Peptides against a protein of PDB entry 3ZOQ. Designs and how they scored, part 126

Target 1, 223 residues: chain A of PDB entry 3ZOQ
Amino acid sequence: QLLQDSWWNQLKEEFEKPYYQELREMLKREYAEQTIYPDSRDIFNALHYTSYDDVKVVILGQDPYHGPGQAQGLSFSVKPGVKQPPSLKNIFLELQQDIGCSIPNHGSLVSWAKQGVLLLNTVLTVRRGQANSHKGKGWERLTDRIIDVLSERERPVIFILWGRHAQMKKERIDTSKHFIIESTHPSPFSARNGFFGSRPFSRANAYLEKMGEAPIDWCIKDL

## One batch from the design tools (peptide; made by RFdiffusion4, then SolubleMPNN)

Design b2_p21_8_s3 (from b2_p21_8, 10 letters changed)
Fold by OpenDDE base, seed 3:
Structure b2_p21_8_s3 (fold): chain B 223 residues (1-223), chain A 21 residues (1-21)
Amino acid sequence: as target 1 above (223 residues)
Amino acid sequence: ADEAENEKLEEELLKLAKEEL
């Protein structure tokens, strides 16, 4: 699936940089020697589903799920048929309380991505069973550039920043043009400390409406 | 086998970069 030409125009210079070549060589070795998630074809799914120009909302994650069949290249999202992780369950609980959506029978957020919700992890790969195993290997520099080019865009973006890791990216966002929705992380360890009742979905749609943009249909249909 | 798989992964990552990005 061709990433829309819009991301290539924004990122082409990054792929020629030494850090990305080193990352690429590392990834070749990792995929050859170990079980890495997501599938290599799914690494850039966030950019595949949501073009640079179509981005309305960004939801930042840290790194992919490290269990079998879970990761699909989208932050917080899991493939259909996979048990919803605790953080994703809490996202759906907040979605239900915020705007009345039913809890879906699956964990795929592809319907959000197709509507302009960039589901970006800061690190795009992980070793099986080893959370943050690819931290500091070069992904953060590429994903920082993704944030930067979105921040530079004239058309406003809404950044949803759950927890401290995502909120550390706030310094890269021009708040004179872009909107930020911040809360604690949806994790069971933090959700009760401000994620629940934060109403990120209705707040995002309220900003979109103010901009004259179509709101996101956040409700996910059963499969 | 490893070189051909690496070359395929390179082509897929390059294709991801050049054609898909």
Scores: peptide ipSAE 0.029, ipTM 0.565, DockQ to the pose 0.024; fails the geometry check
Fold by OpenDDE base, seed 5:
Structure b2_p21_8_s3 (fold): chain B 223 residues (1-223), chain A 21 residues (1-21)
Amino acid sequence: as target 1 above (223 residues)
Amino acid sequence: ADEAENEKLEEELLKLAKEEL
């Protein structure tokens, strides 16, 4: 599927660069020879659901879930009918504690994406059962450019940076224009060290309201 | 998948992700 015109205008120059052509040819081989996640049509779902101009909040992830049927091209999100991964369970626990939302019976964050929450992984593909298998293949250069063009935007963005990997992107964000919400990662290994009680959802909405924007409805309905 | 703040955490997370598969 073609990117929305708003993202195409921001990223067209990247798609013409040698690194992206090499990445694309690599991905064609990978999808032909290996089981790759997400489905090839879902790779850019974060950009499909959230236009460049509609971005209100960014949540950075590392790479897609590498299990069958899990990844849907959105950071931390899983397809309906898939068991919620541990980090996603902790995200929903914090959501409940922060703003009183019920824990949903599924793990799809598509409702956030449709409201302007860019659910971006830094790496957009993975081999089945091989976490970070597509690290250093060119995705990081594209996703860094996505962060850069959002940082250059005059209309403010809220960046939610969970854990060290996401926080390493802070140097690319103009903090004179944009807001950053930082905590430890929602992983079971780090969540108790600062993620729980960080209240990223209410804090994000407080910034949106201060900017005169509509808040995000973070509560996810059951399917 | 699940990010980690250090290499040991990455290894443990990778093990947990494999056990849940």
Scores: peptide ipSAE 0.025, ipTM 0.556, DockQ to the pose 0.080
Fold by OpenDDE base, seed 1:
Structure b2_p21_8_s3 (fold): chain B 223 residues (1-223), chain A 21 residues (1-21)
Amino acid sequence: as target 1 above (223 residues)
Amino acid sequence: ADEAENEKLEEELLKLAKEEL
């Protein structure tokens, strides 16, 4: 089933640019010669689940999980039946402390995506076992354009920027229109330095309510 | 509009997938 998407009108010019054609040719070789994640059909799942107009919240990730069966084209999210990665476990711990949600028995964030949470990685593909292997290949230019067109949108967006990599995108966000929630990364290496107790979920909903929008149901049901 | 946009996004993904086969 085709998912609602208004991204083509925002991004069509990018797909015709030389950098994207070079990226595409690189990806063809990579998928043919290497094990690449996510599945090629899942690369744009963040855009598939959350149209340009439906975006309420953006959560930026770096690149996909590089283990078998993990990545599903959504930042921090893993396919059902996959063990929750450490960062995702910490996200759910903060969710529980922030707004009282139970920790789900799976790691799929699709329910957030369907409510207007754009779960965007800055790099949309990775080689198996090789974190950031597709860094600097063209994805960052496309995903920068995604941030830019959201920043240009009149209807406000909430950007959740965990850690330095995501926070580097703050320069592209019109803070006169859009809201930013910043903390340290949910990684075990940084979560205790400001991610825990940052309450990003309740803060995001408080902004949505102030805008007259429906809050996100952040609580994830068990499967 | 949304259907046509979805078709184009799927065509790009399908082109990627077909050329990987």
Scores: peptide ipSAE 0.022, ipTM 0.518, DockQ to the pose 0.020
Fold by OpenDDE base, seed 4:
Structure b2_p21_8_s3 (fold): chain B 223 residues (1-223), chain A 21 residues (1-21)
Amino acid sequence: as target 1 above (223 residues)
Amino acid sequence: ADEAENEKLEEELLKLAKEEL
């Protein structure tokens, strides 16, 4: 499905650049020779579900889950029927503590994406069982441009930056226009050091309300 | 098989590049 016209207008120049052509040729070989995640049709799901103009909140991830059936092209999200990864379980624990949502029986964050939560990874593909295998191949340049064009937007965005990798992107964000919510990563190794009790969901909604925007319904229904 | 799958994958990746991004 075509990028919503709003993203195409912001990113069309990137797709003509040599780095993106090289990335595309690399991805063709990778998908032909081995198991790559997500499915090729799901790579840009974050941009499909959330147009450039509809972005209210950005949640940055690193790269897709590298296990069978997990990745959906959305940061932290997993397909229904897939066991919730440890970081996602901690996200739902914080969601419950922050705003009282029940923990869903699945890990799909599509309902957030449809409400204007851009669930963007900085790297959009991965080899099966090989975390960061597509790091430094061109995705970071494209996803940096996505952050840049959102930072240039007049209508404010809320960036939720969990952990050091996401926080490194703060230098690209005009903090005079945009709001930043920072904490440690939801990973079991870091969640107790500041992610738990950070209340990112209520804080994001409080900023949206101050801007005259509809809040996000963060509560996820069971399937 | 490989060329048709590669062409379909190229079309999907082109569609992904033109359609998705």
Scores: peptide ipSAE 0.017, ipTM 0.548, DockQ to the pose 0.025; fails the geometry check

Design b2_p21_8_s4 (from b2_p21_8, 11 letters changed)
Fold by OpenDDE base, seed 2:
Structure b2_p21_8_s4 (fold): chain B 223 residues (1-223), chain A 21 residues (1-21)
Amino acid sequence: as target 1 above (223 residues)
Amino acid sequence: DDEAENEALEKELLELAKAAA
């Protein structure tokens, strides 16, 4: 799949840099020698579904789910037919309490992505069963650039930053122009410490409305 | 199939990184 021209124009210089070439070579070896998630064709799904110009909201994750068939190239999202991971279940619980959406019978967040929610992980690949196995290999530099070019965009963006890892990216965001929604992570280990009741979905839509933009339909239909 | 994944990765990365194709 071709990267949309809007992202290409923002990121083309990165692809020529040594770090990205090294990352690419590493990934080639990894996919050849290991079981890597997501599928190689799904690595950039976040950018495929949500163009640079269409980004309204960014939700940052750390790295893909490392179990079979889970990762979809979108942060927190899982392919249809896959059991919802605990963090995702909590996201849907908060969604229900926040704006009244029903819990979907699947975990695909593609409908959000298609509406302008950039579901971006900091690291875009992972070895099966080995969380953070591709940390520090170059993805962070690319995804930092993604955040940077969004921060530089004139049209405001809403960044939803769950947990410390995502919140570390706040320094890259022009908060005079963009909106930040912060809470603890939806993980069972932290959700009760601030994620539940944070109402990120209604708050995001409130910002969109203030900007004169259409709100996100966060409710996900059953498949 | 790791080999198939590798080939798919090459294609995807080349398509995305047009200048590096």
Scores: peptide ipSAE 0.029, ipTM 0.627, DockQ to the pose 0.026
Fold by OpenDDE base, seed 5:
Structure b2_p21_8_s4 (fold): chain B 223 residues (1-223), chain A 21 residues (1-21)
Amino acid sequence: as target 1 above (223 residues)
Amino acid sequence: DDEAENEALEKELLELAKAAA
């Protein structure tokens, strides 16, 4: 896929490395032989919607939703017309309690991405019905590099790290330059243990304002 | 996805509950 110049400049060396070439060949086989999500054209949507320079906030996910029509290349996000997954529902509940946004009638977070919220999964593809089926195939190395180049950026970034999986990436983030918002995961199994009431949206905007940047309009309009 | 995260978290919570009991 063709990436924006800003991301290409940061990641071009990765794309030339053997691990990524092997990943690419694996993906070619997978998409030919299996049902893989998201659509191959949507794999890098997070990078397409949010340029390297425009990143204000990062929200890390694990891997794409593995059901039909769900994944759209953005962490936690689902295509319009798709039932909101449990974690996403809880995200919207916290959004409502945090800053008063209405719960949207869809689950697309594209509006966040367009404002500089990098909705990045650590693994960017998955087989239908098989969670984490593409774990350990090379995506983590690329997405670690994405985190690294953002951490190296002079302009501060806000990292929202929900749950242990995302929080394991904290060691890669220069906290002298960047801000981290941590809580339990929005999953129904953990949301009541810290996610609810964590107010990540208002906190993120508070940091942005402190930095002299425009806040994110987190409220999502109905379609 | 929710499934992978839920399974891991469920196991963790169960272990914590057992340890606290």
Scores: peptide ipSAE 0.036, ipTM 0.651, DockQ to the pose 0.086
Fold by OpenDDE base, seed 1:
Structure b2_p21_8_s4 (fold): chain B 223 residues (1-223), chain A 21 residues (1-21)
Amino acid sequence: as target 1 above (223 residues)
Amino acid sequence: DDEAENEALEKELLELAKAAA
């Protein structure tokens, strides 16, 4: 895979390890025999859009959307023209309530990624219609390393951890350097138990400003 | 949580499939 130099320097050793080679071989079979999301060229979009050095915020997801045309290699994000999934709708509702952004007419979060929001799933591929079908196949080891190298970075990062799955990663984050924003998941089944009103966007920007960094423009324009 | 998200997404996909059938 082709990555930006900053990520390659951090991750090159992982790609040479047996677990990743096995993952790669598995993926080759999966993409050949099954319908896998996202498109193989989009698997590492989170790293493509946001370099290691440019990461300001991390938003962790579990795995890609498993419906046709949805996943674009960014956590919670869907390709333009795709109906916004329930969790994403709630993310935008909280965004509106938190900082007054209008609800966009699409679900692409690419504009966040380009500003330094790493939209990382812990598992980067999925079979059509089979959530978590690629869980435990090696992705978690790679994405754990991504979290680790960010945690080790001197320049602070803000980690937004929605739900228990993402929050399990907080033990890997040096909280003496980095800031963690935790709440329940934006899913309709959990959003009212803490996600709504958590104001992750304004809190993230407040921390960025405290560090002397430019805040994220979280508002997404219509296409 | 993530499981709840998956369930919500599956329901949405099911509804879309029904509408397309």
Scores: peptide ipSAE 0.038, ipTM 0.554, DockQ to the pose 0.106
Fold by OpenDDE base, seed 4:
Structure b2_p21_8_s4 (fold): chain B 223 residues (1-223), chain A 21 residues (1-21)
Amino acid sequence: as target 1 above (223 residues)
Amino acid sequence: DDEAENEALEKELLELAKAAA
């Protein structure tokens, strides 16, 4: 709940609402009784690394990885030393084909976050081994508000929406001032149906350049 | 985060809910 001033100003009203208080109480029980990911200190990493004002690009995920040591509080990202999940591997394959980046020896996307890429999951916590276990518990209302306040921002944002779940958020985005990049999900089950060859990274940078913004350095250095 | 995996799980849960109804 400790956020940068820019996010706090946008979200402070949400934290006072009953739904969020109920969510918080639920999370207290869950973290006490279950193994929950990510670490409680990492839940809001997306907002910690990327302030409201510094957001240039948004990449939406669904919920955190539910395996040990994986979730980093950033969509699609895994902690260093963790095997890259299939979707992330495909993201790096597309990155290589799109703009020539080498595939990194780790799966941390922190370097993107620090440059203004908001790596936001719709649901910010999960039980070990139980995908979507915290779906419908209140996170979606908060993260919808995050999308809303970004949509309301005057400075344009680029939304990268992979797959149907993320694309369902289009209705919340003012496309008169914000840009959307859509494709199928990077999952092995869908990547060949449109994700590969979608070139989201070069397209995002093209939009940034048109807006007079510095492009993202998408290439990730080895650790 | 794997959308396809999550969707499969949701489908399973939906089927279970139908069976319990």
Scores: peptide ipSAE 0.047, ipTM 0.594, DockQ to the pose 0.071

## One batch from the design tools (peptide; made by RFdiffusion4, then SolubleMPNN)

Design b2_p22_1_s1 (from b2_p22_1, 13 letters changed)
Fold by OpenDDE base, seed 3:
Structure b2_p22_1_s1 (fold): chain B 223 residues (1-223), chain A 22 residues (1-22)
Amino acid sequence: as target 1 above (223 residues)
Amino acid sequence: EEEELKKEIEEYLEYQKEVAAA
Protein backbone atom coordinates (compact mmCIF):
# COMPACT_ATOMS: atom_id res chain seq x y z
CA GLN B 1 0.00 0.00 0.00
CA LEU B 2 1.07 3.55 -0.70
CA LEU B 3 1.74 5.48 2.49
CA GLN B 4 1.92 9.21 2.99
CA ASP B 5 5.40 10.59 2.44
CA SER B 6 5.95 11.34 6.11
CA TRP B 7 5.25 7.74 7.13
CA TRP B 8 7.17 6.31 4.19
CA ASN B 9 10.26 8.23 5.26
CA GLN B 10 9.97 6.73 8.74
CA LEU B 11 9.10 3.15 7.78
CA LYS B 12 10.62 2.48 4.34
CA GLU B 13 13.51 0.50 5.82
CA GLU B 14 11.11 -1.80 7.67
CA PHE B 15 9.34 -2.84 4.49
CA GLU B 16 12.60 -4.18 3.05
CA LYS B 17 13.39 -6.32 6.09
CA PRO B 18 12.90 -10.10 5.98
CA TYR B 19 10.32 -10.13 8.77
CA TYR B 20 8.03 -7.82 6.84
CA GLN B 21 8.47 -9.72 3.60
CA GLU B 22 7.55 -12.90 5.45
CA LEU B 23 4.54 -11.13 6.93
CA ARG B 24 3.43 -9.99 3.49
CA GLU B 25 3.75 -13.50 2.10
CA MET B 26 1.74 -14.85 5.01
CA LEU B 27 -0.94 -12.22 4.46
CA LYS B 28 -1.15 -13.04 0.75
CA ARG B 29 -1.90 -16.65 1.65
CA GLU B 30 -4.31 -15.70 4.42
CA TYR B 31 -6.35 -13.30 2.30
CA ALA B 32 -6.49 -15.88 -0.49
CA GLU B 33 -7.48 -18.83 1.69
CA GLN B 34 -9.34 -17.28 4.64
CA THR B 35 -11.67 -14.41 5.43
CA ILE B 36 -9.37 -11.75 6.83
CA TYR B 37 -10.26 -8.36 8.31
CA PRO B 38 -10.05 -5.58 7.55
CA ASP B 39 -10.17 -5.36 3.77
CA SER B 40 -6.61 -5.49 2.46
CA ARG B 41 -6.93 -1.91 1.24
CA ASP B 42 -7.85 -0.76 4.75
CA ILE B 43 -4.96 -2.36 6.67
CA PHE B 44 -3.01 0.89 6.91
CA ASN B 45 -5.98 3.26 7.25
CA ALA B 46 -4.61 4.60 10.52
CA LEU B 47 -1.49 5.78 8.69
CA HIS B 48 -3.51 6.96 5.69
CA TYR B 49 -5.77 9.22 7.74
CA THR B 50 -3.06 10.49 10.09
CA SER B 51 0.38 11.39 8.72
CA TYR B 52 3.50 11.03 10.83
CA ASP B 53 3.83 14.78 11.21
CA ASP B 54 0.14 15.30 11.96
CA VAL B 55 -0.05 12.81 14.83
CA LYS B 56 -1.21 14.58 17.99
CA VAL B 57 -2.66 11.64 19.92
CA VAL B 58 -2.14 7.89 19.72
CA ILE B 59 -4.77 5.40 20.88
CA LEU B 60 -3.45 1.84 20.87
CA GLY B 61 -5.61 -1.20 20.28
CA GLN B 62 -4.74 -4.88 20.17
CA ASP B 63 -6.05 -6.24 16.87
CA PRO B 64 -9.00 -5.58 14.53
CA TYR B 65 -12.59 -6.59 15.16
CA HIS B 66 -13.07 -10.05 13.71
CA GLY B 67 -16.74 -9.85 12.74
CA PRO B 68 -18.12 -9.20 9.26
CA GLY B 69 -18.01 -5.60 8.13
CA GLN B 70 -16.69 -4.26 11.43
CA ALA B 71 -13.00 -3.43 11.10
CA GLN B 72 -11.98 -0.42 9.05
CA GLY B 73 -8.27 -0.29 9.87
CA LEU B 74 -8.66 2.00 12.89
CA SER B 75 -8.44 0.86 16.51
CA PHE B 76 -11.82 0.64 18.26
CA SER B 77 -13.59 2.05 15.19
CA VAL B 78 -16.34 0.30 13.22
CA LYS B 79 -17.74 1.10 9.81
CA PRO B 80 -20.96 3.10 9.62
CA GLY B 81 -24.03 0.90 9.86
CA VAL B 82 -22.28 -1.53 12.19
CA LYS B 83 -23.58 -1.96 15.72
CA GLN B 84 -21.27 -0.33 18.23
CA PRO B 85 -19.25 -2.93 20.14
CA PRO B 86 -19.47 -2.75 23.94
CA SER B 87 -16.00 -1.24 24.39
CA LEU B 88 -16.82 1.47 21.88
CA LYS B 89 -20.11 2.18 23.62
CA ASN B 90 -18.17 2.65 26.84
CA ILE B 91 -15.73 4.96 25.07
CA PHE B 92 -18.67 7.12 23.99
CA LEU B 93 -20.14 7.01 27.50
CA GLU B 94 -16.87 8.30 28.92
CA LEU B 95 -16.71 10.88 26.14
CA GLN B 96 -20.17 12.11 27.12
CA GLN B 97 -19.32 12.29 30.81
CA ASP B 98 -15.89 13.81 30.15
CA ILE B 99 -16.69 16.63 27.75
CA GLY B 100 -20.43 16.45 27.11
CA CYS B 101 -20.49 14.95 23.62
CA SER B 102 -23.65 13.22 22.45
CA ILE B 103 -23.44 9.54 21.64
CA PRO B 104 -23.27 9.20 17.85
CA ASN B 105 -25.56 6.91 15.86
CA HIS B 106 -22.52 5.14 14.36
CA GLY B 107 -19.13 3.88 15.49
CA SER B 108 -16.75 5.43 12.97
CA LEU B 109 -13.82 7.29 14.52
CA VAL B 110 -12.55 8.59 11.17
CA SER B 111 -13.20 12.16 12.32
CA TRP B 112 -10.68 11.63 15.12
CA ALA B 113 -8.13 10.17 12.72
CA LYS B 114 -8.47 13.15 10.38
CA GLN B 115 -7.66 15.48 13.27
CA GLY B 116 -4.42 13.73 14.20
CA VAL B 117 -5.56 10.86 16.40
CA LEU B 118 -3.58 7.81 15.30
CA LEU B 119 -5.92 4.87 15.93
CA LEU B 120 -3.30 2.13 15.81
CA ASN B 121 -3.71 -1.56 16.54
CA THR B 122 -0.53 -3.43 17.42
CA VAL B 123 -1.66 -6.23 15.10
CA LEU B 124 -3.29 -4.98 11.91
CA THR B 125 -5.12 -8.07 10.60
CA VAL B 126 -7.24 -10.91 11.97
CA ARG B 127 -9.05 -14.02 10.77
CA ARG B 128 -12.83 -13.99 10.90
CA GLY B 129 -14.00 -15.08 14.32
CA GLN B 130 -10.48 -15.69 15.62
CA ALA B 131 -9.15 -12.93 17.85
CA ASN B 132 -5.35 -12.60 17.86
CA SER B 133 -5.03 -15.14 15.05
CA HIS B 134 -2.31 -13.02 13.45
CA LYS B 135 -0.44 -12.34 16.68
CA GLY B 136 3.30 -12.95 16.47
CA LYS B 137 3.42 -12.87 12.67
CA GLY B 138 5.41 -9.66 12.30
CA TRP B 139 2.91 -6.84 12.80
CA GLU B 140 4.13 -6.16 16.33
CA ARG B 141 7.63 -5.43 15.07
CA LEU B 142 6.32 -2.91 12.55
CA THR B 143 3.94 -1.24 14.98
CA ASP B 144 6.68 -1.13 17.61
CA ARG B 145 8.73 0.78 15.04
CA ILE B 146 5.79 3.15 14.52
CA ILE B 147 5.76 3.83 18.26
CA ASP B 148 9.55 4.21 18.25
CA VAL B 149 9.66 6.79 15.47
CA LEU B 150 6.89 8.76 17.16
CA SER B 151 8.79 8.59 20.43
CA GLU B 152 11.88 9.91 18.64
CA ARG B 153 9.91 12.79 17.14
CA GLU B 154 10.74 16.20 18.56
CA ARG B 155 7.15 17.43 18.58
CA PRO B 156 5.38 15.86 21.59
CA VAL B 157 2.75 13.14 21.24
CA ILE B 158 0.00 12.13 23.66
CA PHE B 159 -0.30 8.36 24.09
CA ILE B 160 -3.59 7.06 25.44
CA LEU B 161 -2.95 3.56 26.77
CA TRP B 162 -6.08 1.65 27.77
CA GLY B 163 -5.39 -1.67 29.45
CA ARG B 164 -2.20 -3.60 30.10
CA HIS B 165 -1.59 -4.66 26.51
CA ALA B 166 -1.30 -1.05 25.41
CA GLN B 167 0.54 -0.07 28.59
CA MET B 168 3.28 -2.59 27.78
CA LYS B 169 4.38 -0.16 25.09
CA LYS B 170 5.14 2.54 27.65
CA GLU B 171 8.77 1.40 27.85
CA ARG B 172 9.19 2.46 24.22
CA ILE B 173 7.94 6.00 24.86
CA ASP B 174 10.27 8.81 25.91
CA THR B 175 8.25 10.32 28.74
CA SER B 176 10.64 13.26 28.90
CA LYS B 177 9.10 14.46 25.63
CA HIS B 178 5.73 12.74 25.38
CA PHE B 179 2.63 12.46 27.54
CA ILE B 180 0.98 9.26 28.70
CA ILE B 181 -2.67 8.86 29.69
CA GLU B 182 -3.29 5.46 31.27
CA SER B 183 -6.39 3.70 32.53
CA THR B 184 -8.07 0.32 32.49
CA HIS B 185 -9.54 -0.89 29.22
CA PRO B 186 -12.99 0.35 28.10
CA SER B 187 -14.15 -3.28 27.92
CA PRO B 188 -17.22 -4.03 30.05
CA PHE B 189 -14.93 -6.34 32.02
CA SER B 190 -12.64 -3.52 33.12
CA ALA B 191 -14.27 -0.15 32.42
CA ARG B 192 -15.67 0.27 35.94
CA ASN B 193 -12.24 -0.39 37.42
CA GLY B 194 -10.73 2.86 36.19
CA PHE B 195 -11.69 3.70 32.61
CA PHE B 196 -14.89 5.47 33.56
CA GLY B 197 -13.95 8.77 35.11
CA SER B 198 -10.43 8.72 33.64
CA ARG B 199 -11.39 11.64 31.34
CA PRO B 200 -8.82 10.89 28.65
CA PHE B 201 -10.35 13.29 26.13
CA SER B 202 -10.28 16.44 28.23
CA ARG B 203 -6.85 15.49 29.57
CA ALA B 204 -5.51 15.03 26.05
CA ASN B 205 -6.90 18.40 25.02
CA ALA B 206 -5.42 20.01 28.11
CA TYR B 207 -1.99 18.77 27.06
CA LEU B 208 -2.53 19.97 23.50
CA GLU B 209 -3.51 23.42 24.71
CA LYS B 210 -0.49 23.52 27.00
CA MET B 211 1.65 22.75 23.95
CA GLY B 212 0.00 25.56 22.02
CA GLU B 213 -1.79 23.19 19.66
CA ALA B 214 -5.41 23.03 18.61
CA PRO B 215 -7.46 20.61 20.69
CA ILE B 216 -9.21 17.61 19.19
CA ASP B 217 -12.91 17.94 18.50
CA TRP B 218 -13.80 14.59 20.00
CA CYS B 219 -17.52 14.98 19.41
CA ILE B 220 -18.73 12.83 16.53
CA LYS B 221 -21.61 13.94 14.33
CA ASP B 222 -24.40 11.61 13.34
CA LEU B 223 -24.46 10.25 9.81
CA GLU A 1 2.89 -7.46 36.01
CA GLU A 2 2.83 -10.34 33.59
CA GLU A 3 -0.01 -11.98 35.46
CA GLU A 4 -2.04 -8.79 35.35
CA LEU A 5 -1.37 -8.47 31.65
CA LYS A 6 -2.51 -12.02 30.98
CA LYS A 7 -5.70 -11.40 32.90
CA GLU A 8 -6.51 -8.24 30.97
CA ILE A 9 -5.80 -9.94 27.66
CA GLU A 10 -8.12 -12.76 28.65
CA GLU A 11 -10.81 -10.24 29.54
CA TYR A 12 -10.35 -8.47 26.22
CA LEU A 13 -10.53 -11.74 24.30
CA GLU A 14 -13.67 -12.69 26.14
CA TYR A 15 -15.14 -9.32 25.26
CA GLN A 16 -14.42 -9.91 21.59
CA LYS A 17 -16.15 -13.28 21.80
CA GLU A 18 -19.23 -11.59 23.18
CA VAL A 19 -19.21 -9.07 20.37
CA ALA A 20 -18.96 -11.83 17.81
CA ALA A 21 -21.79 -13.77 19.42
CA ALA A 22 -24.15 -10.78 19.53
Scores: peptide ipSAE 0.108, ipTM 0.737, DockQ to the pose 0.143
Fold by OpenDDE base, seed 2:
Structure b2_p22_1_s1 (fold): chain B 223 residues (1-223), chain A 22 residues (1-22)
Amino acid sequence: as target 1 above (223 residues)
Amino acid sequence: EEEELKKEIEEYLEYQKEVAAA
């Protein structure tokens, strides 16, 4: 897949490295022999919708949804017409409580991505019905590099880190330049332990305003 | 603790898939 020029300039060296070539070869076999999500054309949607220069906020996920028609290459996001997964429902509940947005009738977060919210999973593919099946295959090294080049950027970024998996990336983020918003994961198993009431959306916008940037319109319109 | 949370999330997502398929 061709990346936007801004991302290509940041990541071109990674694509030439053996680990990435091995990952690509693995993926070729996986997509040929298994049902893999998202569609191969959607793997880098997070980078397609949000250029390197346009990133304002990063929301880290683990890996794509592994059910039919769900994943669209954006963390926590599902294609229109797909039932909202429980974690996403909780995200919208917090959004409503935080800044008063209505619960949308779909689960697509593309509108966030288009405003500079990088919806990045640490692992960008998954086998149908097998969560984390592509863990440790090379994606983490690439996505770590994505975090690194954002951390190295002079223009500040806000990192929203839900849950311990995402929070493990804190050590890669230069907090002298960038801001981190942390809470428990929006999963039903953890949301009541800190995610609800964490108000990540208003807090992110407060940081953006402090930096002199336009806030994110987090409210999602019905389709 | 991190691994426990990961397992819980994975288990829940799998459970929801199973319920939806039933």
Scores: peptide ipSAE 0.071, ipTM 0.735, DockQ to the pose 0.135
Fold by OpenDDE base, seed 4:
Structure b2_p22_1_s1 (fold): chain B 223 residues (1-223), chain A 22 residues (1-22)
Amino acid sequence: as target 1 above (223 residues)
Amino acid sequence: EEEELKKEIEEYLEYQKEVAAA
């Protein structure tokens, strides 16, 4: 539950601010009165798996999956054994076409997170069956700060921004230091309008190689 | 102070886990 020291040093001031205390109180009520996802222990999984200093790539999502057993605190990722949501299926289709990876038999992106891919939702909790139900409750201010402190980092970061919601964060990113990969969202409603063929995985690795960093092994092994 | 705040957050998350599981 404790944040890694690298993230704590970047975010400790946020946790003392009134907005976060209000968010905290709201979450206490929500978890007490309703079914909230992900499990409270998993809310900060993106930060747990990927330290501030180890971030190589950021993939922004909106909010967690709101179905039972799906959300695991990582954007677009679902727990093993859970049917892959349509957007995730499209992500894997693009992954296959981009760099030849096989489609895994599960939807967990933990292997990406462990390699430095920060799988961050802008809103970190959701009510069961109610997408975006915790929008505007304070998470966005915290996650904006996460983007800000990454943007301020000297070591470059690659931001993958799928869809308009994620792309709205571009204004917070210092493009003189950091790289941005943009396309339409992997959702079935938008994937054919630019996501497919965008090759975000090979492009991200190309940037990493130019920076002298190890590329991400995007291919996910079956469990 | 920093460590105390970290512990508070941990306690909060643990509390939420307990509440969510109840």
Scores: peptide ipSAE 0.014, ipTM 0.412, DockQ to the pose 0.018
Fold by OpenDDE base, seed 5:
Structure b2_p22_1_s1 (fold): chain B 223 residues (1-223), chain A 22 residues (1-22)
Amino acid sequence: as target 1 above (223 residues)
Amino acid sequence: EEEELKKEIEEYLEYQKEVAAA
């Protein structure tokens, strides 16, 4: 797929590697034989909306939503018109409590992505109704490389790591240059154990301001 | 559908807690 030049320069070597070619062949079969999310055109939306140079914040997810019409190619985000999943609802609750934003009438986080929030899942595709069905098929190697090249970037990045899965990536992040915001996952199972009250949005903006960068407008307008 | 997603996430997170606590 066509990527922005900035990401292509960082990832072109990965796309030539056997693991990625095998992944592409697997995906070709999966999309032909199964219902796979997101739409194949949306797989790399996170990279499309946020160039390598424009990344200010990274929010890591596991894999896409596996229900019809949900996945948008962005972690935690759902297409307009789709009911907000429980974790996303809690994200918006924390957003409201943290910095006073109203809860939007949709679940699209595209406005964040356009401002430099890389909404990256570690696995970028999923089979309908089967969470993590594409785990261990090659995506993790690519997305690890994405984290690595961001970690190697001179300009600082803020990594928001909700839950243990995301936090496992902390070892790949050079904390001498980059900032990490950690809490429990926004899932109803874990949100009350630390996510609520963690104030990741104001904290992220505080780091951006320290670096002399424009803060993120986290508030999402209704559609 | 939403409840199924919730359940899967909760189950996964529970598993991760168990692994981390072991």
Scores: peptide ipSAE 0.040, ipTM 0.661, DockQ to the pose 0.057

